# Designs tried in a protein design run: peptides against a protein of PDB entry 2L5G. Part 9

Target 1, 41 residues: chain A of PDB entry 2L5G
Amino acid sequence: LSKEELIQNMDRVDREITMVEQQISKLKKKQQQLEEEAAKP

## One batch from the design tools (peptide; made by RFdiffusion4, then SolubleMPNN)

Design b1_p10_6_s2 (from b1_p10_6, 4 letters changed)
Fold by OpenDDE base, seed 1:
Structure b1_p10_6_s2 (fold): chain B 41 residues (1-41), chain A 10 residues (1-10)
Amino acid sequence: as target 1 above (41 residues)
Amino acid sequence: KPPAPPPIPD
């Protein structure tokens, strides 16, 4: 792998991480909402 | 300052 190919692969991984982190954040918020709704009598 | 990371090899 050239230095340029390595940097391109890093940039790709960073974008994939960002997308997964956004999905995790959305799922955590939805989990909290469901837990709060389930805790209501 | 923390040391700079090593450069990526060519």
Scores: peptide ipSAE 0.097, ipTM 0.630, DockQ to the pose 0.014
Fold by OpenDDE base, seed 5:
Structure b1_p10_6_s2 (fold): chain B 41 residues (1-41), chain A 10 residues (1-10)
Amino acid sequence: as target 1 above (41 residues)
Amino acid sequence: KPPAPPPIPD
């Protein structure tokens, strides 16, 4: 792997991390909504 | 200013 290929792979991984973090945030919000709905009588 | 990261090997 060249230095340039390594930097490109790092940039790709950083984008993939950002996408996964956004998915986790959406899932956490959905979990909270389901917990709030389940807590209603 | 934080220290510079180590250089990536060529």
Scores: peptide ipSAE 0.094, ipTM 0.631, DockQ to the pose 0.014
Fold by OpenDDE base, seed 2:
Structure b1_p10_6_s2 (fold): chain B 41 residues (1-41), chain A 10 residues (1-10)
Amino acid sequence: as target 1 above (41 residues)
Amino acid sequence: KPPAPPPIPD
């Protein structure tokens, strides 16, 4: 891997991490809502 | 100053 390819791969991974973190945040909020709804009789 | 990180290899 060239230095340029390595930097490009790092930038790609940083974007992928950001996207996954946003998905995790949304899923955690949905999980909490479902747990709060399931706790209501 | 802390030592600079090693350069990324080409």
Scores: peptide ipSAE 0.096, ipTM 0.622, DockQ to the pose 0.013
Fold by OpenDDE base, seed 4:
Structure b1_p10_6_s2 (fold): chain B 41 residues (1-41), chain A 10 residues (1-10)
Amino acid sequence: as target 1 above (41 residues)
Amino acid sequence: KPPAPPPIPD
């Protein structure tokens, strides 16, 4: 891989990490809501 | 000063 291709791959991975982190945050919030609903009598 | 980051290989 050229230096330019390596930088482009790093930028791609950084964007993918950001997208996955947003998905994890959304899933954690949904999990918490379901746990709170299941804990209500 | 913190060490400089390693250079990206060519």
Scores: peptide ipSAE 0.099, ipTM 0.629, DockQ to the pose 0.014

Design b1_p10_6_s3 (from b1_p10_6, 3 letters changed)
Fold by OpenDDE base, seed 3:
Structure b1_p10_6_s3 (fold): chain B 41 residues (1-41), chain A 10 residues (1-10)
Amino acid sequence: as target 1 above (41 residues)
Amino acid sequence: KPPPPPPIPD
């Protein structure tokens, strides 16, 4: 792998991490909503 | 101090 290909692969992984973190944040928010709804009688 | 990271290969 050239230095340029390695940098491009790092940039790709950083974007993939950001996308997964956004998905985790949305799922955590949905989990909290479901827990709050389930706690109502 | 820990050694510096290895250089990125060409």
Scores: peptide ipSAE 0.112, ipTM 0.640, DockQ to the pose 0.013
Fold by OpenDDE base, seed 5:
Structure b1_p10_6_s3 (fold): chain B 41 residues (1-41), chain A 10 residues (1-10)
Amino acid sequence: as target 1 above (41 residues)
Amino acid sequence: KPPPPPPIPD
């Protein structure tokens, strides 16, 4: 792996991490909404 | 100043 390929792979992984973190945030918000709705009698 | 990044092996 060239230095350039490693930098490109790092940039790709950083973008993938950002996308996964946004998905986790959305899922956590949805979980909280479902837990709040399920706690209403 | 932050430390320099570690050397990437070529």
Scores: peptide ipSAE 0.114, ipTM 0.656, DockQ to the pose 0.014
Fold by OpenDDE base, seed 4:
Structure b1_p10_6_s3 (fold): chain B 41 residues (1-41), chain A 10 residues (1-10)
Amino acid sequence: as target 1 above (41 residues)
Amino acid sequence: KPPPPPPIPD
């Protein structure tokens, strides 16, 4: 792996992390909504 | 001023 390939792979991983974090945030928000709805009598 | 560091080799 060249230094340029390592940098490109790092940039790719950083983008993948950002996408996964956004997915986790959406899922956590949906979980909280379902927990709040289930806690309402 | 100190010279800039050399570029990191590939």
Scores: peptide ipSAE 0.077, ipTM 0.588, DockQ to the pose 0.009
Fold by OpenDDE base, seed 1:
Structure b1_p10_6_s3 (fold): chain B 41 residues (1-41), chain A 10 residues (1-10)
Amino acid sequence: as target 1 above (41 residues)
Amino acid sequence: KPPPPPPIPD
């Protein structure tokens, strides 16, 4: 892999990480809401 | 301060 290809692959991975982190944050928030709702009588 | 990352090979 050239230096340019390695940088391009790094930039792609950084975008994928950001997207996954946003998904995890949304899912954790939804999990907490469901746990709080399930704890109500 | 953390050490700088290693240089990317050419």
Scores: peptide ipSAE 0.115, ipTM 0.657, DockQ to the pose 0.016

Design b1_p10_6_s4 (from b1_p10_6, 3 letters changed)
Fold by OpenDDE base, seed 5:
Structure b1_p10_6_s4 (fold): chain B 41 residues (1-41), chain A 10 residues (1-10)
Amino acid sequence: as target 1 above (41 residues)
Amino acid sequence: QPPPPPPIPD
């Protein structure tokens, strides 16, 4: 409930967002690869 | 503009 705790919680959430964004990027790349492989005759 | 948030105790 302190400003210090709020800043610490914000920093934690920012790190979690970064990790999720990296996972999304990896999944999008995998999706593109699967779509490309599915489009090959 | 929304009102400023209340002050948080240190």
Scores: peptide ipSAE 0.115, ipTM 0.643, DockQ to the pose 0.013
Fold by OpenDDE base, seed 4:
Order: sequence, then C-alpha cells, then structure tokens
Structure b1_p10_6_s4 (fold): chain B 41 residues (1-41), chain A 10 residues (1-10)
Amino acid sequence: as target 1 above (41 residues)
Amino acid sequence: QPPPPPPIPD
C-alpha cells in the first residue's frame, strides 16, 4: 500500500509485460514459419 | 495561481 510498494509492483509488471511480449513475438514467428512451411507444396 | 499539491507520502 506504500508508494514504494506501488512503484515496485509497477516495475515488476513492466518486466512481466516485456517477458510476455518476447514470448508472443517468438510464438508469432514460429506460427509464421509453420504457416509458410504448410503453404509450400 | 494555486500552490502545487503536496508530494504523496510514502
């Protein structure tokens, strides 16, 4: 409930967002590769 | 001009 705890929680969430965004980027890239491979005769 | 609000206490 302190201002410091709120800032720390914000910093934690920002790091978690960054990690999830990196995971999403990797998954999207892998999806695109699989879609491209599946589209090749 | 009103004074700025006090800083939020920790």
Scores: peptide ipSAE 0.092, ipTM 0.598, DockQ to the pose 0.009
Fold by OpenDDE base, seed 2:
Parts: structure tokens; sequence; C-alpha cells
Structure b1_p10_6_s4 (fold): chain B 41 residues (1-41), chain A 10 residues (1-10)
């Protein structure tokens, strides 16, 4: 792997991490909503 | 102290 390829791969991974973190945040919020709804009689 | 690793090729 060249230095340019390593930098490009790093930038790609950083973007993928950001996307996954946003998905985790949305899923956690949805989980909490479903738990709160399921706790209602 | 061990020598630094070689530079990554461009």
Amino acid sequence: as target 1 above (41 residues)
Amino acid sequence: QPPPPPPIPD
C-alpha cells in the first residue's frame, strides 16, 4: 500500500465510522421509544 | 531506543 492509498483508506474508514455512529444513535433513540411504548399499558 | 520504522513508500 502506498502512502496515498493508506490516506485514502483512512479517509474512507473515517467516513464509514461517522455513518455507523449516526446509525447507532438513530437505533438507540428508536430502541428507547419502543421500550417506552412497550411500557405503556 | 529501537530505530524508527522505515518511511511508508509513496
Scores: peptide ipSAE 0.116, ipTM 0.628, DockQ to the pose 0.011
Fold by OpenDDE base, seed 3:
Structure b1_p10_6_s4 (fold): chain B 41 residues (1-41), chain A 10 residues (1-10)
Amino acid sequence: as target 1 above (41 residues)
Amino acid sequence: QPPPPPPIPD
């Protein structure tokens, strides 16, 4: 791998990480909502 | 001690 190919692969991985982090944030928020709804009588 | 990694080509 060239230095340019390595940088391009890093940029791709950084975008994939950002997408997964956004999905985790949405799932954590949904989990909290379901836990709060389940705790209400 | 292991040898240093080869330089990454540009």
Scores: peptide ipSAE 0.113, ipTM 0.626, DockQ to the pose 0.012

Design b1_p10_7_s1 (from b1_p10_7 with P1K P10D)
Fold by OpenDDE base, seed 1:
Structure b1_p10_7_s1 (fold): chain B 41 residues (1-41), chain A 10 residues (1-10)
Amino acid sequence: as target 1 above (41 residues)
Amino acid sequence: KPPPPPPIPD
């Protein structure tokens, strides 16, 4: 892999990480809401 | 301060 290809692959991975982190944050928030709702009588 | 990352090979 050239230096340019390695940088391009790094930039792609950084975008994928950001997207996954946003998904995890949304899912954790939804999990907490469901746990709080399930704890109500 | 953390050490700088290693240089990317050419």
Scores: peptide ipSAE 0.115, ipTM 0.657, DockQ to the pose 0.015
Fold by OpenDDE base, seed 3:
Structure b1_p10_7_s1 (fold): chain B 41 residues (1-41), chain A 10 residues (1-10)
Amino acid sequence: as target 1 above (41 residues)
Amino acid sequence: KPPPPPPIPD
């Protein structure tokens, strides 16, 4: 792998991490909503 | 101090 290909692969992984973190944040928010709804009688 | 990271290969 050239230095340029390695940098491009790092940039790709950083974007993939950001996308997964956004998905985790949305799922955590949905989990909290479901827990709050389930706690109502 | 820990050694510096290895250089990125060409």
Scores: peptide ipSAE 0.112, ipTM 0.640, DockQ to the pose 0.013
Fold by OpenDDE base, seed 5:
Structure b1_p10_7_s1 (fold): chain B 41 residues (1-41), chain A 10 residues (1-10)
Amino acid sequence: as target 1 above (41 residues)
Amino acid sequence: KPPPPPPIPD
């Protein structure tokens, strides 16, 4: 792996991490909404 | 100043 390929792979992984973190945030918000709705009698 | 990044092996 060239230095350039490693930098490109790092940039790709950083973008993938950002996308996964946004998905986790959305899922956590949805979980909280479902837990709040399920706690209403 | 932050430390320099570690050397990437070529």
Scores: peptide ipSAE 0.114, ipTM 0.656, DockQ to the pose 0.014
Fold by OpenDDE base, seed 4:
Structure b1_p10_7_s1 (fold): chain B 41 residues (1-41), chain A 10 residues (1-10)
Amino acid sequence: as target 1 above (41 residues)
Amino acid sequence: KPPPPPPIPD
């Protein structure tokens, strides 16, 4: 792996992390909504 | 001023 390939792979991983974090945030928000709805009598 | 560091080799 060249230094340029390592940098490109790092940039790719950083983008993948950002996408996964956004997915986790959406899922956590949906979980909280379902927990709040289930806690309402 | 100190010279800039050399570029990191590939």
Scores: peptide ipSAE 0.077, ipTM 0.588, DockQ to the pose 0.009

Design b1_p10_7_s2 (from b1_p10_7 with P1R P10D)
Fold by OpenDDE base, seed 3:
Structure b1_p10_7_s2 (fold): chain B 41 residues (1-41), chain A 10 residues (1-10)
Amino acid sequence: as target 1 above (41 residues)
Amino acid sequence: RPPPPPPIPD
């Protein structure tokens, strides 16, 4: 891999990490909502 | 986060 290909692969991985972090944040928020609903009598 | 890329040699 050239230095340019390595930089391009790093930029791709950074975008994939950002997408996964957004999915984790949405799932954590949904988990909290379900826990709050389950705690209601 | 990956580390910053090393500087490109001129």
Scores: peptide ipSAE 0.118, ipTM 0.708, DockQ to the pose 0.016
Fold by OpenDDE base, seed 4:
Structure b1_p10_7_s2 (fold): chain B 41 residues (1-41), chain A 10 residues (1-10)
Amino acid sequence: as target 1 above (41 residues)
Amino acid sequence: RPPPPPPIPD
């Protein structure tokens, strides 16, 4: 792997991390909403 | 001082 390919792979992984973090945030918000709705009789 | 990171191979 060239230095350039390694940097490109790092940039790709950083984008993938950001996307996964956004998905986790969305899922945590949905979980909290469902837990709050399930706790209301 | 922490050691420098290893150089990225070209």
Scores: peptide ipSAE 0.116, ipTM 0.666, DockQ to the pose 0.013
Fold by OpenDDE base, seed 1:
Structure b1_p10_7_s2 (fold): chain B 41 residues (1-41), chain A 10 residues (1-10)
Amino acid sequence: as target 1 above (41 residues)
Amino acid sequence: RPPPPPPIPD
Protein backbone atom coordinates (compact mmCIF):
# COMPACT_ATOMS: atom_id res chain seq x y z
CA LEU B 1 0.00 0.00 0.00
CA SER B 2 1.27 3.51 -0.87
CA LYS B 3 1.43 6.29 1.77
CA GLU B 4 -1.63 7.90 0.11
CA GLU B 5 -3.62 4.62 0.26
CA LEU B 6 -2.70 4.21 3.96
CA ILE B 7 -3.87 7.80 4.72
CA GLN B 8 -7.14 7.20 2.81
CA ASN B 9 -7.69 3.95 4.78
CA MET B 10 -7.02 5.81 8.09
CA ASP B 11 -9.55 8.55 7.15
CA ARG B 12 -12.18 5.87 6.33
CA VAL B 13 -11.56 4.00 9.62
CA ASP B 14 -11.74 7.30 11.61
CA ARG B 15 -15.19 8.05 10.05
CA GLU B 16 -16.40 4.48 10.78
CA ILE B 17 -15.19 4.75 14.43
CA THR B 18 -17.04 8.10 14.86
CA MET B 19 -20.29 6.60 13.44
CA VAL B 20 -20.05 3.48 15.66
CA GLU B 21 -19.27 5.58 18.79
CA GLN B 22 -22.37 7.74 18.12
CA GLN B 23 -24.49 4.57 17.67
CA ILE B 24 -23.11 3.05 20.93
CA SER B 25 -23.89 6.31 22.81
CA LYS B 26 -27.51 6.33 21.51
CA LEU B 27 -28.01 2.62 22.33
CA LYS B 28 -26.57 3.03 25.88
CA LYS B 29 -28.93 6.00 26.49
CA LYS B 30 -31.90 3.97 25.19
CA GLN B 31 -30.90 0.97 27.35
CA GLN B 32 -30.76 3.18 30.47
CA GLN B 33 -34.22 4.66 29.69
CA LEU B 34 -35.73 1.18 29.22
CA GLU B 35 -34.12 -0.06 32.48
CA GLU B 36 -35.49 2.99 34.38
CA GLU B 37 -38.98 2.49 32.85
CA ALA B 38 -38.95 -1.27 33.65
CA ALA B 39 -38.06 -0.46 37.31
CA LYS B 40 -41.32 1.57 37.72
CA PRO B 41 -44.27 -0.43 39.25
CA ARG A 1 0.18 8.23 27.80
CA PRO A 2 0.11 5.52 25.09
CA PRO A 3 3.19 5.32 22.79
CA PRO A 4 2.96 7.28 19.48
CA PRO A 5 1.87 5.28 16.39
CA PRO A 6 4.66 4.02 14.08
CA PRO A 7 5.60 6.38 11.20
CA ILE A 8 3.80 5.83 7.87
CA PRO A 9 6.32 4.48 5.26
CA ASP A 10 7.33 6.80 2.40
Scores: peptide ipSAE 0.125, ipTM 0.690, DockQ to the pose 0.017
Fold by OpenDDE base, seed 5:
Structure b1_p10_7_s2 (fold): chain B 41 residues (1-41), chain A 10 residues (1-10)
Amino acid sequence: as target 1 above (41 residues)
Amino acid sequence: RPPPPPPIPD
C-alpha cells in the first residue's frame, strides 16, 4: 500500500468510526428510553 | 518541538 493509499484508508476509517459512534449514541439513547419505559409500573 | 515521526515506507 502506498503512503497515499494508507492516508485514504485512514480517512475512510475515520468516517466509519464517526458513523459507528453515531449508531452507538442512537442505540444508547434507545436503550435508556426502553429502560425508562420498562421501569414505569 | 518533538522530532517528526519516521516516514511511512512506500
Scores: peptide ipSAE 0.112, ipTM 0.663, DockQ to the pose 0.012

Design b1_p10_7_s3 (from b1_p10_7 with P1K)
Fold by OpenDDE base, seed 5:
Structure b1_p10_7_s3 (fold): chain B 41 residues (1-41), chain A 10 residues (1-10)
Amino acid sequence: as target 1 above (41 residues)
Amino acid sequence: KPPPPPPIPP
């Protein structure tokens, strides 16, 4: 791997991390909503 | 304006 390829791979991983973090945040919010709705009688 | 990206090492 060249230094340029390593940097490109790092930038790709950083974007993938950001995307996964956004998915986790969305899923956590959905989980909370489902838990709140399930806790209503 | 966002700050400029850090310089790429040589």
Scores: peptide ipSAE 0.037, ipTM 0.558, DockQ to the pose 0.015
Fold by OpenDDE base, seed 3:
Structure b1_p10_7_s3 (fold): chain B 41 residues (1-41), chain A 10 residues (1-10)
Amino acid sequence: as target 1 above (41 residues)
Amino acid sequence: KPPPPPPIPP
């Protein structure tokens, strides 16, 4: 891998991390909604 | 405007 290819791979990984973090946030919010709905008698 | 991306180091 050239230095340029390494930097491109780092930029790709940074984008993938951001996408996964957004998915985790969405799933945590949905989990909280389901827990709140399940806690209603 | 967002700042330009950092220059690619040599």
Scores: peptide ipSAE 0.040, ipTM 0.566, DockQ to the pose 0.015
Fold by OpenDDE base, seed 4:
Structure b1_p10_7_s3 (fold): chain B 41 residues (1-41), chain A 10 residues (1-10)
Amino acid sequence: as target 1 above (41 residues)
Amino acid sequence: KPPPPPPIPP
């Protein structure tokens, strides 16, 4: 891997991390909603 | 004007 290819791979990983973090945030919000709905009689 | 971003080193 050239230095340029390494930088491009890092930029790709940073984008993938951002996408996964957004998915985690959405799933955590959905989990909290389901837990709140399950806690209401 | 904001300064240009630093060049990516080769």
Scores: peptide ipSAE 0.036, ipTM 0.518, DockQ to the pose 0.012
Fold by OpenDDE base, seed 1:
Structure b1_p10_7_s3 (fold): chain B 41 residues (1-41), chain A 10 residues (1-10)
Amino acid sequence: as target 1 above (41 residues)
Amino acid sequence: KPPPPPPIPP
């Protein structure tokens, strides 16, 4: 692995992390909505 | 404003 290949791999992983974090945030928000809806009488 | 990204080493 060259330094340039390592940087490109780091940039790829950083984008993948950002996408996964956005998915986790959406899923946590949907979980909270379902919990709040289930707690209504 | 977000901080600027760190400089990439040459």
Scores: peptide ipSAE 0.040, ipTM 0.567, DockQ to the pose 0.018; fails the geometry check

Design b1_p10_7_s4
Fold by OpenDDE base, seed 5:
Structure b1_p10_7_s4 (fold): chain B 41 residues (1-41), chain A 10 residues (1-10)
Amino acid sequence: as target 1 above (41 residues)
Amino acid sequence: PPPPPPPIPP
């Protein structure tokens, strides 16, 4: 890997991390909604 | 403030 390829791979990983973090945030919010709905009689 | 990151070499 060249230095440029290494930087491009780092930038890719940073974007992938951001996407996964957004997915986790959405899933946590949906989990909380389901827990709040399940706690209502 | 922390110093800026070093420039990426060419």
Scores: peptide ipSAE 0.037, ipTM 0.531, DockQ to the pose 0.014
Fold by OpenDDE base, seed 3:
Structure b1_p10_7_s4 (fold): chain B 41 residues (1-41), chain A 10 residues (1-10)
Amino acid sequence: as target 1 above (41 residues)
Amino acid sequence: PPPPPPPIPP
């Protein structure tokens, strides 16, 4: 791997991390909504 | 502050 390929791979991984973090945030919000709905009598 | 990133090899 050249230095340029390493930097490009880092930039790719940083974008993938951001996308996964957004998905985790959405899933955590949905989980909280389902837990709140299940706790309502 | 977060630690500086490691140096990229030449």
Scores: peptide ipSAE 0.049, ipTM 0.574, DockQ to the pose 0.017
Fold by OpenDDE base, seed 4:
Structure b1_p10_7_s4 (fold): chain B 41 residues (1-41), chain A 10 residues (1-10)
Amino acid sequence: as target 1 above (41 residues)
Amino acid sequence: PPPPPPPIPP
């Protein structure tokens, strides 16, 4: 891998991390909503 | 002023 290919791979991984973090945030919010709905009498 | 960031080497 050239230095340029390494930088491109780092930029790709940074974008993939951001997408996964957004998915985790959305899933945590859905989990909290389901837990709050299940805790209502 | 803070020093400029180092250039990315070629």
Scores: peptide ipSAE 0.032, ipTM 0.488, DockQ to the pose 0.011
Fold by OpenDDE base, seed 1:
Structure b1_p10_7_s4 (fold): chain B 41 residues (1-41), chain A 10 residues (1-10)
Amino acid sequence: as target 1 above (41 residues)
Amino acid sequence: PPPPPPPIPP
């Protein structure tokens, strides 16, 4: 494990975090829409 | 604007 390999692994994890955060945001928005639709009489 | 990322040390 070189310093360069550690940096490359960190950059990979940062990209994976960004992708997961975008997925979470989309799922939270969909959850809110479903909760709002379920709250309509 | 978000702060710039820290410089990667050499």
Scores: peptide ipSAE 0.042, ipTM 0.563, DockQ to the pose 0.018

Design b1_p10_8_s1 (from b1_p10_8, 3 letters changed)
Fold by OpenDDE base, seed 2:
Structure b1_p10_8_s1 (fold): chain B 41 residues (1-41), chain A 10 residues (1-10)
Amino acid sequence: as target 1 above (41 residues)
Amino acid sequence: MKPKVVRVEP
């Protein structure tokens, strides 16, 4: 792995982390909506 | 603003 390949791999991981964090946020909001819908009589 | 990874070309 060259220094450039290492930097490219870091850039990739930072993008993957950002996408996973956005997915977690969407899933948490959807979970809360389902919990609020299930709590309606 | 995300810190732009500064690519230092060797």
Scores: peptide ipSAE 0.069, ipTM 0.659, DockQ to the pose 0.016
Fold by OpenDDE base, seed 1:
Structure b1_p10_8_s1 (fold): chain B 41 residues (1-41), chain A 10 residues (1-10)
Amino acid sequence: as target 1 above (41 residues)
Amino acid sequence: MKPKVVRVEP
């Protein structure tokens, strides 16, 4: 692995982390909505 | 905000 290949791998991992964080945020919002709906009498 | 990976050519 060259220095350039390592930087490219880091850039890829940073993009993958950003996508997973967006998915976690969407799932947390969906969980909160389901909890609020289940708490309605 | 995460630090953006800066591409530095050698």
Scores: peptide ipSAE 0.075, ipTM 0.663, DockQ to the pose 0.018
Fold by OpenDDE base, seed 4:
Structure b1_p10_8_s1 (fold): chain B 41 residues (1-41), chain A 10 residues (1-10)
Amino acid sequence: as target 1 above (41 residues)
Amino acid sequence: MKPKVVRVEP
């Protein structure tokens, strides 16, 4: 692993983390909506 | 003026 390959792998991981965090945020919002809809009689 | 940090890649 060159220093350049290590930096490229870090930049890739940072992008993957950001994408996963956005997915988690969307899923949490959907979960909250479903919980609020299920709590309405 | 704050110095603009330029990232120079090696």
Scores: peptide ipSAE 0.038, ipTM 0.523, DockQ to the pose 0.012
Fold by OpenDDE base, seed 3:
Structure b1_p10_8_s1 (fold): chain B 41 residues (1-41), chain A 10 residues (1-10)
Amino acid sequence: as target 1 above (41 residues)
Amino acid sequence: MKPKVVRVEP
């Protein structure tokens, strides 16, 4: 792995982390909605 | 928007 390949791999991992963080945020919001819907009488 | 770290290579 060259220095350039290492930087490209780091940039890829940062993008993958960002996508996973967005998925987690979406799932947390969906969980909250389901909890609020289940708490309605 | 994440700041793109532009490394200027020498």
Scores: peptide ipSAE 0.058, ipTM 0.603, DockQ to the pose 0.017

Design b1_p10_8_s2 (from b1_p10_8 with K7R K9L)
Fold by OpenDDE base, seed 2:
Structure b1_p10_8_s2 (fold): chain B 41 residues (1-41), chain A 10 residues (1-10)
Amino acid sequence: as target 1 above (41 residues)
Amino acid sequence: SKPKVVRVLP
């Protein structure tokens, strides 16, 4: 791997991390909404 | 090579 390929791989991993963090945040919010809806009598 | 700006991971 060249220095440029390593930088490109780092940029890719950084984007993938950001996407996964956004997915985790959305799933946590959905979980909380489902828990709040299930707790309503 | 041209300098490339890379975002630092948080």
Scores: peptide ipSAE 0.081, ipTM 0.666, DockQ to the pose 0.015
Fold by OpenDDE base, seed 3:
Structure b1_p10_8_s2 (fold): chain B 41 residues (1-41), chain A 10 residues (1-10)
Amino acid sequence: as target 1 above (41 residues)
Amino acid sequence: SKPKVVRVLP
């Protein structure tokens, strides 16, 4: 792996992390909504 | 090799 290939692999992993963090945020919001709906009498 | 600024991941 060249230094340029290493930087390209880091840029790819950074994008994949950002996509997973957005998915986690959406799932946490859905979990909170389901908990609030289940707590209604 | 050109210097490149890369984001440090948390």
Scores: peptide ipSAE 0.080, ipTM 0.664, DockQ to the pose 0.015
Fold by OpenDDE base, seed 1:
Structure b1_p10_8_s2 (fold): chain B 41 residues (1-41), chain A 10 residues (1-10)
Amino acid sequence: as target 1 above (41 residues)
Amino acid sequence: SKPKVVRVLP
């Protein structure tokens, strides 16, 4: 692996992390909404 | 190659 290939792989992993972080944020918001709805009498 | 800053993984 060249330095350029390593940087390209790091850029790919950074994009994948960003996508997963966005998914986690959406799931956490959905979880909170479901918990708030389930806590209504 | 030009150095590229990539986000530090946690």
Scores: peptide ipSAE 0.086, ipTM 0.674, DockQ to the pose 0.017
Fold by OpenDDE base, seed 4:
Structure b1_p10_8_s2 (fold): chain B 41 residues (1-41), chain A 10 residues (1-10)
Amino acid sequence: as target 1 above (41 residues)
Amino acid sequence: SKPKVVRVLP
């Protein structure tokens, strides 16, 4: 692997992390909404 | 090679 290939792999992994973090944030917000809805009398 | 900027994770 060249230095350029390593930087490309790092950039790919960083994008994948960002996508997963956004998914986790959406799922946490949805979980909170469902918990708040289930707690309504 | 041209330097490329990659985001640092928090």
Scores: peptide ipSAE 0.084, ipTM 0.671, DockQ to the pose 0.016

Design b1_p10_8_s3 (from b1_p10_8, 3 letters changed)
Fold by OpenDDE base, seed 2:
Structure b1_p10_8_s3 (fold): chain B 41 residues (1-41), chain A 10 residues (1-10)
Amino acid sequence: as target 1 above (41 residues)
Amino acid sequence: AKPKVVRVLP
């Protein structure tokens, strides 16, 4: 791997991490909503 | 190679 390919791979991984963090945040909010809805009598 | 700036991972 060249220095350029390593930088490109790091930029790709950084974008993938950001997307996964956003997905985790969305799933946690949905989980909380479902728990709050299930707690309603 | 042109220097590329990447952000530091959190």
Scores: peptide ipSAE 0.095, ipTM 0.687, DockQ to the pose 0.015
Fold by OpenDDE base, seed 1:
Structure b1_p10_8_s3 (fold): chain B 41 residues (1-41), chain A 10 residues (1-10)
Amino acid sequence: as target 1 above (41 residues)
Amino acid sequence: AKPKVVRVLP
């Protein structure tokens, strides 16, 4: 792997991390909403 | 190649 290919792979992984972090944030918000709805008497 | 700073993983 060239230095250029390594940088391209790192840029790809950084984008994948950003997408996964956005998914985790959405899931955490949904979890919190379900927990708040389940805590209502 | 231009050095590009990629985010450090936590």
Scores: peptide ipSAE 0.098, ipTM 0.684, DockQ to the pose 0.017
Fold by OpenDDE base, seed 4:
Structure b1_p10_8_s3 (fold): chain B 41 residues (1-41), chain A 10 residues (1-10)
Amino acid sequence: as target 1 above (41 residues)
Amino acid sequence: AKPKVVRVLP
């Protein structure tokens, strides 16, 4: 792997991490909404 | 090589 290929792989992984974190945040918010809805009498 | 700025963490 060249230095350029390593930087490209790092950029790809950073984008993948960001997408997964956004998905986790959405799922956590949806979980909280479902818990709050289920706690309503 | 051209310098490329990449974010390290979110």
Scores: peptide ipSAE 0.098, ipTM 0.690, DockQ to the pose 0.016
Fold by OpenDDE base, seed 3:
Formats: structure tokens, C-alpha cells, sequence
Structure b1_p10_8_s3 (fold): chain B 41 residues (1-41), chain A 10 residues (1-10)
């Protein structure tokens, strides 16, 4: 692995982390909405 | 190699 190839692999992993963090945020918001709907009489 | 600024991962 060259230094350039290592930086390219880091940039790829950083994008994958950002996509997963956005998915987690959407799922947490959906969970909260379902909990608020289930708490209505 | 050109120096590249990379953000630190959280």
C-alpha cells in the first residue's frame, strides 16, 4: 500500500461512516416518532 | 506526493 492508496482508503471509510451516521440519525428520529405515537391514548 | 488535508474521524 502506497501513502496515496492509504489516504484514498481513509477517504472511502470516512464517506461510509458519514452515510451510516446519517442512517442512524434517521432511524433514531423514526424511533422517537413511533414512541410518541404509541404514547397517545 | 502532494500534501492532502484529511479531517480527523470522530
Amino acid sequence: as target 1 above (41 residues)
Amino acid sequence: AKPKVVRVLP
Scores: peptide ipSAE 0.090, ipTM 0.678, DockQ to the pose 0.015

